# Designs tried in a protein design run: peptides against a protein of PDB entry 6TME. Part 157

Target 1, 324 residues: chain A of PDB entry 6TME
Amino acid sequence: NRLKRAYIALQAWKKAFYSDPFNTAANWVGPDVCSYKGVFCAPALDDPSVLVVAGIDLNHADIAGYLPPELGLLTDVALFHVNSNRFCGVIPKSLSKLTLMYEFDVSNNRFVGPFPTVALSWPSLKFLDIRYNDFEGKLPPEIFDKDLDAIFLNNNRFESTIPETIGKSTASVVTFAHNKFSGCIPKTIGQMKNLNEIVFIGNNLSGCLPNEIGSLNNVTVFDASSNGFVGSLPSTLSGLANVEQMDFSYNKFTGFVTDNICKLPKLSNFTFSYNFFNGEAQSCVPGSSQEKQFDDTSNCLQNRPNQKSAKECLPVVSRPVDCS
Target 2, 324 residues: chain A of PDB entry 6TME as posed
Amino acid sequence: NRLKRAYIALQAWKKAFYSDPFNTAANWVGPDVCSYKGVFCAPALDDPSVLVVAGIDLNHADIFGYLPPELGLLTDVALFHVNSNRFCGVIPKSLSKLTLMYEFDVSNNRFVGPFPTVALSWPSLKFLDIRYNDFEGKLPPEIFDKDLDAIFLNNNRFESTIPETIGKSTASVVTFAHNKFSGCIPKTIGQMKNLNEIVFIGNNLSGCLPNEIGSLNNVTVFDASSNGFVGSLPSTLSGLANVEQMDFSYNKFTGFVTDNICKLPKLSNFTFSYNFFNGEAQSCVPGSSQEKQFDDTSNCLQNRPNQKSAKECLPVVSRPVDCS

## One batch from the design tools (peptide; made by RFdiffusion4, then SolubleMPNN)

Design b2_p18_4_s3 (from b2_p18_4, 7 letters changed)
Fold by OpenDDE base, seed 1:
Structure b2_p18_4_s3 (fold): chain B 324 residues (1-324), chain A 18 residues (1-18)
Amino acid sequence: as target 1 above (324 residues)
Amino acid sequence: SHEAEMQERLAEIQKELQ
């Protein structure tokens, strides 16, 4: 009996709660698991006459506890949303039995350990949100081989390089922000054919931006701020026909910010502050457009306010990095 | 309602899984 297995799992989970401030699990009593708060039943895919636990939504419950291995008994769950809690520990390997997993959101918790590789075992997974946790170590390259729509990795402790497999991703949204990623952005990034939003904020990324970024025709948000990028902006950025939000601030970029970038047709915000740019086109000047917002603060620009001193600029500007 | 929204979302997901 699938509901009996679900009962065992849910009772084990209730026992794993250290604190339930809103008494979310107060009604988690008895065999009628479909009446449990945050538990959603639906007809089974293999037998529509049978009800199964198909979804869990405990978002914003502020529950402290852990995920017990008995959750692997919830084999019919396709939607698992437990964000904004205080769950700790690791994601149980037993969740590999949840072969229908479609949306997995454990964001804003206290999970630790390496990337939850159990997520790679779910053949139908489309949405993965593990942001705002304490996951650490390397990102497995295989994550980008999956047919995901969204991948949220931001605000963790991930380190090492971004996998070259990123170009295989079919995701429309990918976030790397506020981790410890290092190295260059892979050239394969230009192969992300469905990409709309990508965020690299606040990592230890370095090197030159790959020219292949200009192939991201559908990208609307590109944020590479607060890293260690060097060199000039690729001229191929003129190919970003749909970019609306672009941020390169707080890097070590040099060279000239071109007219072709600042005149991108859908560009609404372009921030390139806190770099070492030594020139900009007139179209890049803040206030030059009513439709576009620019920030050129703290560069090495002549005749612009709030720029770096000559003492700060000269050592960097005089030694431009060749990205060719 | 939240419950109705979740049921609708689950129905959509199940359709995609078939």
Scores: peptide ipSAE 0.694, ipTM 0.971, DockQ to the pose 0.972
Fold by OpenDDE base, seed 3:
Structure b2_p18_4_s3 (fold): chain B 324 residues (1-324), chain A 18 residues (1-18)
Amino acid sequence: as target 1 above (324 residues)
Amino acid sequence: SHEAEMQERLAEIQKELQ
C-alpha cells in the first residue's frame, strides 16, 4: 500500500524533528497521511483511482531536524518544498527512489556535504533550489546535462571551476552567487539557448570574459560583480539585445566602456563601478539618460567624481591585460 | 488558499509528467 509506505516515511521524519516551533507536525498522527499539514495527495499517475502523497510543502516552518532515509518510501512525490527550515545533515541517497521528482527546493537550511548527486538521478527534475546551505566541493558537470528550468546554487561553499558543460544547460535562470568558484567563465556559456538570468556575484572567478557572452541574446540579467575579472569588456556584448540589468562592478576590468554597450536597446541598469576603466562613452555617463541608470563610481575615469587616485590607477591601467 | 494553490500546481506537474 503506497499510503502505508508514506505513513512510515512521514512518521520517521516526525521522529527526526528536533524542534517544531509552529507545531507543523502536530496533526501527523494516524494513517490518514493526506490530512497531514504540509502533505498533499493526488491521484497516482499509473492508477487515477489511488491517492498518493505527491507533494510536500513545509516552507517557512523553522523545523530543526534531518532527512531520514525512510523518505525514500515517498516514491510518488513530485514536489518537495522544505525551504526556510533548520534541517541539517545530508540529502539521503534513498531519495533516488523518488523518480517523479519535478521540483526540489531545500533552500535556506543547514545541509552540508558535497553536491547532492541524488538530484542527478531524477529524470524529470525541472526545478532545483539548494541555495543558502552549506554544500561544498565541486559542482558535478552532469548538472547541466539535465533539462532544468532553473538552477539555484547561490550562497553555498561550492569551489573549483564552473563546468564546461554549462553550455548544455536549458535553464532560464542559473545562480552561482556567493560561493567559492574559481577560474574563467567557460566559453561554452554562449551556447545556453534559453538563458534569461545568470548571476556570478561574489566568487573568485578570474580571467577575461569570454566573447561568447555576446551570443546570449535572450539574457535579461547578467551579473558578474564581485569577482576577479580582468581585461576589457568584450565588444561582442553589443549582441545582448535583451539585457536589462548588467553588473560588472567590483572587478579588475580595464579599458574603455563603449557606446555599443551603453546603448543596448533594453538596458535599464548598467553598473561598472569599482573597476579600473580609463574611459567611457558619453552614453555611459550617469545622468546622460532618463531611461537608463549607470554607475561609474571608483574607476580611473578622467573628469568624473568619486574615482580612484592616480596612485591606485597607474599600476593597473599601465599594464592592461590582453584578452586576445 | 495555499492548499488550493498547491493542488493546482501538483495537477500541472502531473500533467507534465504524463
Scores: peptide ipSAE 0.668, ipTM 0.968, DockQ to the pose 0.970
Fold by OpenDDE base, seed 5:
Structure b2_p18_4_s3 (fold): chain B 324 residues (1-324), chain A 18 residues (1-18)
Amino acid sequence: as target 1 above (324 residues)
Amino acid sequence: SHEAEMQERLAEIQKELQ
């Protein structure tokens, strides 16, 4: 019965293909779905004597098409990897029936619509990759209530603020890059206990960086480049004991870049170019260290190359934003 | 093989789901 349902689902999906340039679904014929290319069967969790479709891997198949609602019949699927295709449309709500979903990767497709809230219905979801799509609208706060290991949202059309619930996330990697997120980074960010990598690149984020960023003791990558952040760098950034890659470039930061930041023990790359910093410690100067790379380009620094003109600097530097 | 890798990964996932 389960394999019959899987057959119906997979045949419906094959019919939903507009183009299959590698003929990936060429062998998707007949009832033996476990022999289908990209379809993986395993013993059912509730009955080891029964084979079920437990995984789909169609990565890099360049398939054009959509996800039909019949995919909801694949109730035993725990792994769904269809990245690097040309699937369009929305993620079917019928996928709520896939209660075993553990890894969901639909990255690098042409999906549209709001955040696929069906992902929130999966109780066991650990990996969510929806990057490089055309998802739009508000990020639901509930995403961070999920016990996810990784959340990839980058390169979409998401808007609104970053939910304050971010502090509840147990994810080690979270990407917001290249969306339309606005507002401030929530102060609750410091509560992300397992965070290793967070990327905010290329959004419309603004305001001051919250001091609570300094509580991210396990963060190795912190990239907030290409936003509208203002004010000085928080002194609490000295608490980033494990940060290796840090990027604040292409913002509107002002003030002094301190020794406490540039001397972070694990720091390998620190980019703070294209801001309005008016001073830096000697330890922040590019070439001052062999083990660390710095970029101070296009700031308001005195006696440094490739800085902004006084005309560009004066209006901003003379009106520092108070983040206190 | 890729197939073997996927089967192994599925086995790991199923173990976590139990």
Scores: peptide ipSAE 0.683, ipTM 0.970, DockQ to the pose 0.970
Fold by OpenDDE base, seed 2:
Structure b2_p18_4_s3 (fold): chain B 324 residues (1-324), chain A 18 residues (1-18)
Amino acid sequence: as target 1 above (324 residues)
Amino acid sequence: SHEAEMQERLAEIQKELQ
C-alpha cells in the first residue's frame, strides 16, 4: 500500500523534528496522510484510481530537524518544497527512489556536505534550489547535463572551478553567487541557449572574461561583480542585445569602456565601479542618459568624481593584462 | 487557497510527467 509507506515515512520525519514552532506537524496523526498539513495527494500516474502523496510543502515552517532515510518511501513525490526551515545534515541517498521528482527546493536550511548527487539521479527534475545552505566541495559537472529550468546554487560553500559542461545547460536562471568558486569562466558559457539570468557575485573567479559571453543573446541579467577578473571587457559584449542589468563592479578590470557596451539597446543598469578602467565613452558617463543608470565610481578615469588616486592606479594601469 | 494552488500545480506537473 503506497499510502502506508507514506505514513511510515512521514511519521519517521515527524520523529526527526527537533522543533516545530508553528506546530505544523501537529495533525500528522493516524493513517490519513492526505489530511496532513503540508502533504498533498493526487491520483497516481500509473493508476488514477489510487491516491498517492505527490507533494510536500513545508515552506517557512521554521522546523528544526533532519531528513531521515525513510523519506525514500515517498516514491510518488514530484514536488518537494521545504525552504526556510532549519533542517540539518545531508540529503538522504534514499531519495533516489523518488523517480518522479520534478521540483526540489531545500533552500534556506542548514544542510551540509558535498553537492547532493541524489538530485542527479532524478530523470524528470526541472527545478533545483539548494541556495542558502552549507553545501561544500566541487560542483559535479553532470548538473549541467540535466534539463533544468533553474539552478540555484548561491550562498553555499562550493569550491573549485565552474565545470566546462555549463554550456550544455538549458536553464534560464543560474546562480553561483556567494560561493568559493575559482578559476576562469569557461568559454563554453556562450553555448547556453536559454540563459536569461546568470549571477557570479562574490566568488574567487579570475582571469579574463571569455569572448563567448557575447553569444548570450537572451541574457537579461549578467552579474560578475565581486570577483578577481582582469583585463579589458570583451568587445563581443556588444552582442548582448537583451541585457538589462549588467554588473562588473569590484574586480580588477582595465582598459576602456566602449560605446558599444553602454549603448546596448535594452541596458537599464550598468555598474562597472571599483575597477581600474582608465577611460569610458561619453555614453557610459553617469547622467548621460535618462533611461540608463551607470556607475563609474572608483576607477582610474580622468575628470570624473570619486576615482582612485594616481598612486593606486599607476601600478595596475601600466601593466595591462593581455587577454589575447 | 494555498491547498488549491498546490493541487493545481501538482496537476500541471503530472501532465508534464506523462
Scores: peptide ipSAE 0.679, ipTM 0.970, DockQ to the pose 0.973

Design b2_p18_4_s4 (from b2_p18_4, 8 letters changed)
Fold by OpenDDE base, seed 4:
Structure b2_p18_4_s4 (fold): chain B 324 residues (1-324), chain A 18 residues (1-18)
Amino acid sequence: as target 1 above (324 residues)
Amino acid sequence: SSREEMAKRLAEIQERLK
């Protein structure tokens, strides 16, 4: 009996709550799990005559607790949304039994440990949100082999390099922001055929930007701010025909910011402040366009306000990194 | 209602899973 298993799982979970400030689980009593707040039933895919727990939505419940292994009994769950809680511990490996998992949102919690590799076991997963947790270690390269529409990894403790498999991703949105990723952006990034938004903010990424970024024709948001990138901006960035928001601020970029970048047809905001750029095209000057907003603050630009001192600029500008 | 919205979403997901 699937509902009986669900009852066992949900009661185990209720017992795993340390705090339920909104009394969300107050009605989690008795065998009628389909009446439980935040529990949603639907006909089973394999037998429409059987009602199963197909979804969990406990978003914004501020529940403190952990995910017990008994949650693996919720084998029919396709939607699991528990964001904005205070769940701690690790994602149970027993969730591998949830083979119908389609959307998994555990964002804004207190989860710890390595990347929840159980997510890789879900063949139908399309949405993965694990942002605003304390996940750590390496990102499994296999994550990008998944047919995910969105991958939210930001605000965690992930380390190491971004896997080269990123190019295999079919995701439209990928966030790496506010982690501890290091190394270069893989050249394979240009192969992300469905990418609309990618955010690298606030990592330890370094090296030159790969030319292949220019192949991201559908990207609307590209944010690489607050990293350690060096060299010149790739000339191939002129290929970003749909980019609206672009941010390269707080890096160590050098060279000239070209017209080809600043005149991108859909560009609305381009921030390249807090770098070591030594020149910019007139089209890049803040106030040069009514339709575009630029920020060139704290570079090595001549005849511009709020630039770095010659003392700060000279050592860097005189030793440009060749990215060729 | 939130329940109706969720039911609709689940239905959509289930259709995609078929």
Scores: peptide ipSAE 0.527, ipTM 0.936, DockQ to the pose 0.975
Fold by OpenDDE base, seed 5:
Structure b2_p18_4_s4 (fold): chain B 324 residues (1-324), chain A 18 residues (1-18)
Amino acid sequence: as target 1 above (324 residues)
Amino acid sequence: SSREEMAKRLAEIQERLK
């Protein structure tokens, strides 16, 4: 019965293909769905004597099409990887029936619509990759209530603020890059106990960086480049004991870049170019260290190459934003 | 084989789902 349902689902999906350049679904014929290319069967959790479709891997198949609602019949699927295709439309709500979903990767497709809230219905979801799509609207706060290991949201059309619930996330990697997020980074960010990598690149984020960023003791990558952040760098950034890659470039930061930041023990790359910093410690100067790479280009620094003109600097530097 | 690798991965996932 389960394989019959899977057959119905997979045949419906095949019919939903507009193009299959590599003929991936060429062998999707007949009832033996376990032999289908990209379809993987395993013993059912509730009955080991029964084979079920437990995984789909169609990565890099360049398939054009959509996800039909009949995919909801694949109730035993725990792994769904269909990245690097040309699937369009919305993620079907019928996927709520896939209660065993553990890894969901639909990255690098042409999906549209709001955040696929069906992902929130999966109790065991650990990996969510929806990057490089055309998802839009608000990020539901509930995403961070999920016990996810990784959350990839980058390269979409998400808008609104970053939910304050971010502090509840147990994810080690979170990407917001290349969306339309606005507002401030929530102060609750410092509560992300397992965070290793967070990327905010290329959004409309603004305001001051919260001091609570300095509480991210395990963060190795912190990239806030290409936003509208203002004010000085928080002194609490000295608490980033494990940061290796840090990027604040292409913002509107002002003030002094301190030794406490540039001397972070694990810091390998620190880019703070294209801001309005008016001073830096000697330890922040590019070439001052062999083990660390710095970029101070296009700031308001005195006696440094490739800086902004006084005309560009004066209006901003003379009106520093108070983040206190 | 790729299928064997996937089978192993699925087995690991399924163990975590129990």
Scores: peptide ipSAE 0.528, ipTM 0.936, DockQ to the pose 0.884
Fold by OpenDDE base, seed 1:
Parts: sequence; C-alpha cells; structure tokens
Structure b2_p18_4_s4 (fold): chain B 324 residues (1-324), chain A 18 residues (1-18)
Amino acid sequence: as target 1 above (324 residues)
Amino acid sequence: SSREEMAKRLAEIQERLK
C-alpha cells in the first residue's frame, strides 16, 4: 500500500522535527496522509484509481529538523518544496527512489555537505533549487547534462571551476552567485541555446570573458559582477540582442566600453562601475539616454566624475591584459 | 498555495511525466 508507506515516511519526518513554530505537522496524525497539511495527493500515473502522495509543500514553515531516510518511501512524489525552513544535515540518498521527481526546492535551509548527487539520479527533474544553503565542494559536471529548465546554486559554498559541460545545459535560468567558484567562464557557455538568465555575482572567477558569450542571443540577464575578470569586454557582446540587464561591476576590466555594447537594442541597465576602463563611447555615458541606465563610477575614465585616482589607475591601465 | 492550485499543478506535472 503506497499510502501506508507514505504514512511511515511522514511520521518519521515528523519525528525528525526539532521545532515546528507554526504547528504545521499538528494534523499529521492517522492514516489519512492526504489530509496532512503540506501533503498533496493525486492519482497514480500507473493506476489512476489509486491515490498517492504526489507533492510536498512546506515552504515558509520555519521547521527545524532533518530529512530522514524514510522519505525514500515517498516514491510517487513529483513535487518537493520545502524552502525557507531550518532543515539541516544532508539530502538522503534514499530519495533516489523518488523517480518521478520533477521539481526539487530545498532552498533557504541549512543543508550541508557536497552537492546532493541524488538529484542526478532523477530522470525527469526539470527544476532544481538548492540556493541559500551550505553545500560545498565541486559542482558535478553531470548537472548540466540533465534536461533542466532552471538551476539555482547561489548562496552556497561551492568551489573550484565551473564545469565545461555548462554548454550542454538546456536551462533558461542558471545562478552561480555568492559561491567560491574560481577560474574562467568556459568557452562552451555560448552553446547554452535556451539561456535567458545567468548570474555569476560574488565569486572568485577570473581571466578574460569568453567571446562565445556573444552567442547567447536569448539572454535577458547577464550578471558577472563582483569577480576578478580582466581584459577588455568582448566585441562579440554586440550579439546580445535581447539583453536587458547587464552587470560587469566590481571586476578588473580594462579598455574601452564600445558603442556597440551600449546601443544594444533591449538594454535597460548596464553597470560597469568599479573597474579600470579607460574610455567609453558617448552612448555609454550615464544620462545619455532616457531609456537606458548606465553606471560608469570608479573607473579610469577621463573627464567623468567619481573615478579612480591616477595613482590607482596607472599601474593597471598601463599593463593591459591581452585576451587574444 | 491552495489545495486546488496544487492539484492543478500536480496534474500538469503528471501529464508531462506520462
């Protein structure tokens, strides 16, 4: 009996709660698991006459506890949303039995350990949100081989390089922000054919931006701020026909910000402040357009306000990095 | 989300899983 297994799992989970401030699990009593708060039943895929637990939604419950291995008994769950809680520990390997997993959101918790590789075992996974946790170590390259729509990794402790497999991703949204990623952005990034939004904010990324970024025709948000990028902006950025939000602030970029970038047709915000740019086109000047917002603060621009001193600029500007 | 909204969402997901 699938509901009996679900009962065992849910009772084990209730026992694993250290704190339930909103008494979310107060009604988690008895065999009628489909009446449990945050538990949602649906007809089974293999037998529509059988009711199964198909979804969990405990978002914003502020529950402290852990995920017990008995959750692996919830084999019919396709939607698992437990964001904004205080769950700790690791994601149980037993969740590999949840072969129907479609959306997995454990964001804004206190999970620790390496990337939850159990997520790679779910053949139908489309949505993965593990942001705002304490996951650490390397990102497995295989994550980008999956047919995901969205990948949220931001605000964790991930380190090492971004896998070259990123170009295989079919995701429309990918976030790397506020981790410890290092190295260069892979050139394969230009192969992300469905990409709309990518965020690299607040990592330790370095090197030159790959020219292949200009192949991201569908990207609307590109944020690479607060890293260690060097060199000039690729001229191929003129190919970003749909970019609306672009941020390169707080890096070590040099060279000239070109007219071709600042005149991108859908560009609404372009921030390139806190770099070492030594020139900009007139179209890049803040206030030059009513439709576009620019920020050129704290660069090495001549005749612009709020720029770095010559003492700060000269050592960097005089030694431009060749990205060719 | 309401139970009805969740039911609809689950139905949509399950249809995609078929």
Scores: peptide ipSAE 0.531, ipTM 0.935, DockQ to the pose 0.892
Fold by OpenDDE base, seed 3:
Structure b2_p18_4_s4 (fold): chain B 324 residues (1-324), chain A 18 residues (1-18)
Amino acid sequence: as target 1 above (324 residues)
Amino acid sequence: SSREEMAKRLAEIQERLK
């Protein structure tokens, strides 16, 4: 009996709670699991006459505990949302049995260990949110081989390089922010055909921006701020026909910010502050447009306020990195 | 209700899983 298996799983999970401040699991008593708070039943896909546990939503329950291996008995779960809790430990490998997993959100918890590779075993996964945890180590390249709509990795402890397989991703939203990623952005990034939003904020990324970024014609948000990028902005950025929010602040960029970038047709906010740019087009000057907001603070620009000193600029500007 | 919203979402997901 599928509901009996669900009962075993849910009772094991209740036992794995260290704290339940809102008494969320107070009604988790008896065989009627479909009445449990945060547990949602639906007709089974293989037999519409049978009810199964198809969804878990314990968002914002502030529950402290761990995920026991018995959760692998919830084989009909397609939606698993447990964000904003205090769950700790690792994601159980037994969850590989949840072959219908479609949306997996464990964000804002205390999970540790390597990337939860069990997520790669789910053939129908479309949404993966593991942000605001303590996951560490390398990002498996295979994550981008999956047909995901969104990938949220931000605010973890991931390190190493961004996989070259990123170009295979069909995701519209990808976040890398606030990790320990290093190396260059892969040139394959330009192959992300469905990309709307990508965020690299607050990593240890370096090198030149790849020219292939200009191929991201559907991107509306591109944020590469707070990294170690060098060189000039690629001229191919003029191809970002739909970009609305662009942030290159807090890097080591040099060179001239061109009209072709600042006159992008959908651009609403362009922040390139805290770099070493030595020139900007008139169209890039803050206040030059009513429709666009620019920030050129703390660069090496002449006749602009709040710029770096000559002492700070000269060593960097005099040694421009050639990205060709 | 939250349950009704979830039921709708699950129905949409399950339709895509067919």
Scores: peptide ipSAE 0.529, ipTM 0.937, DockQ to the pose 0.897

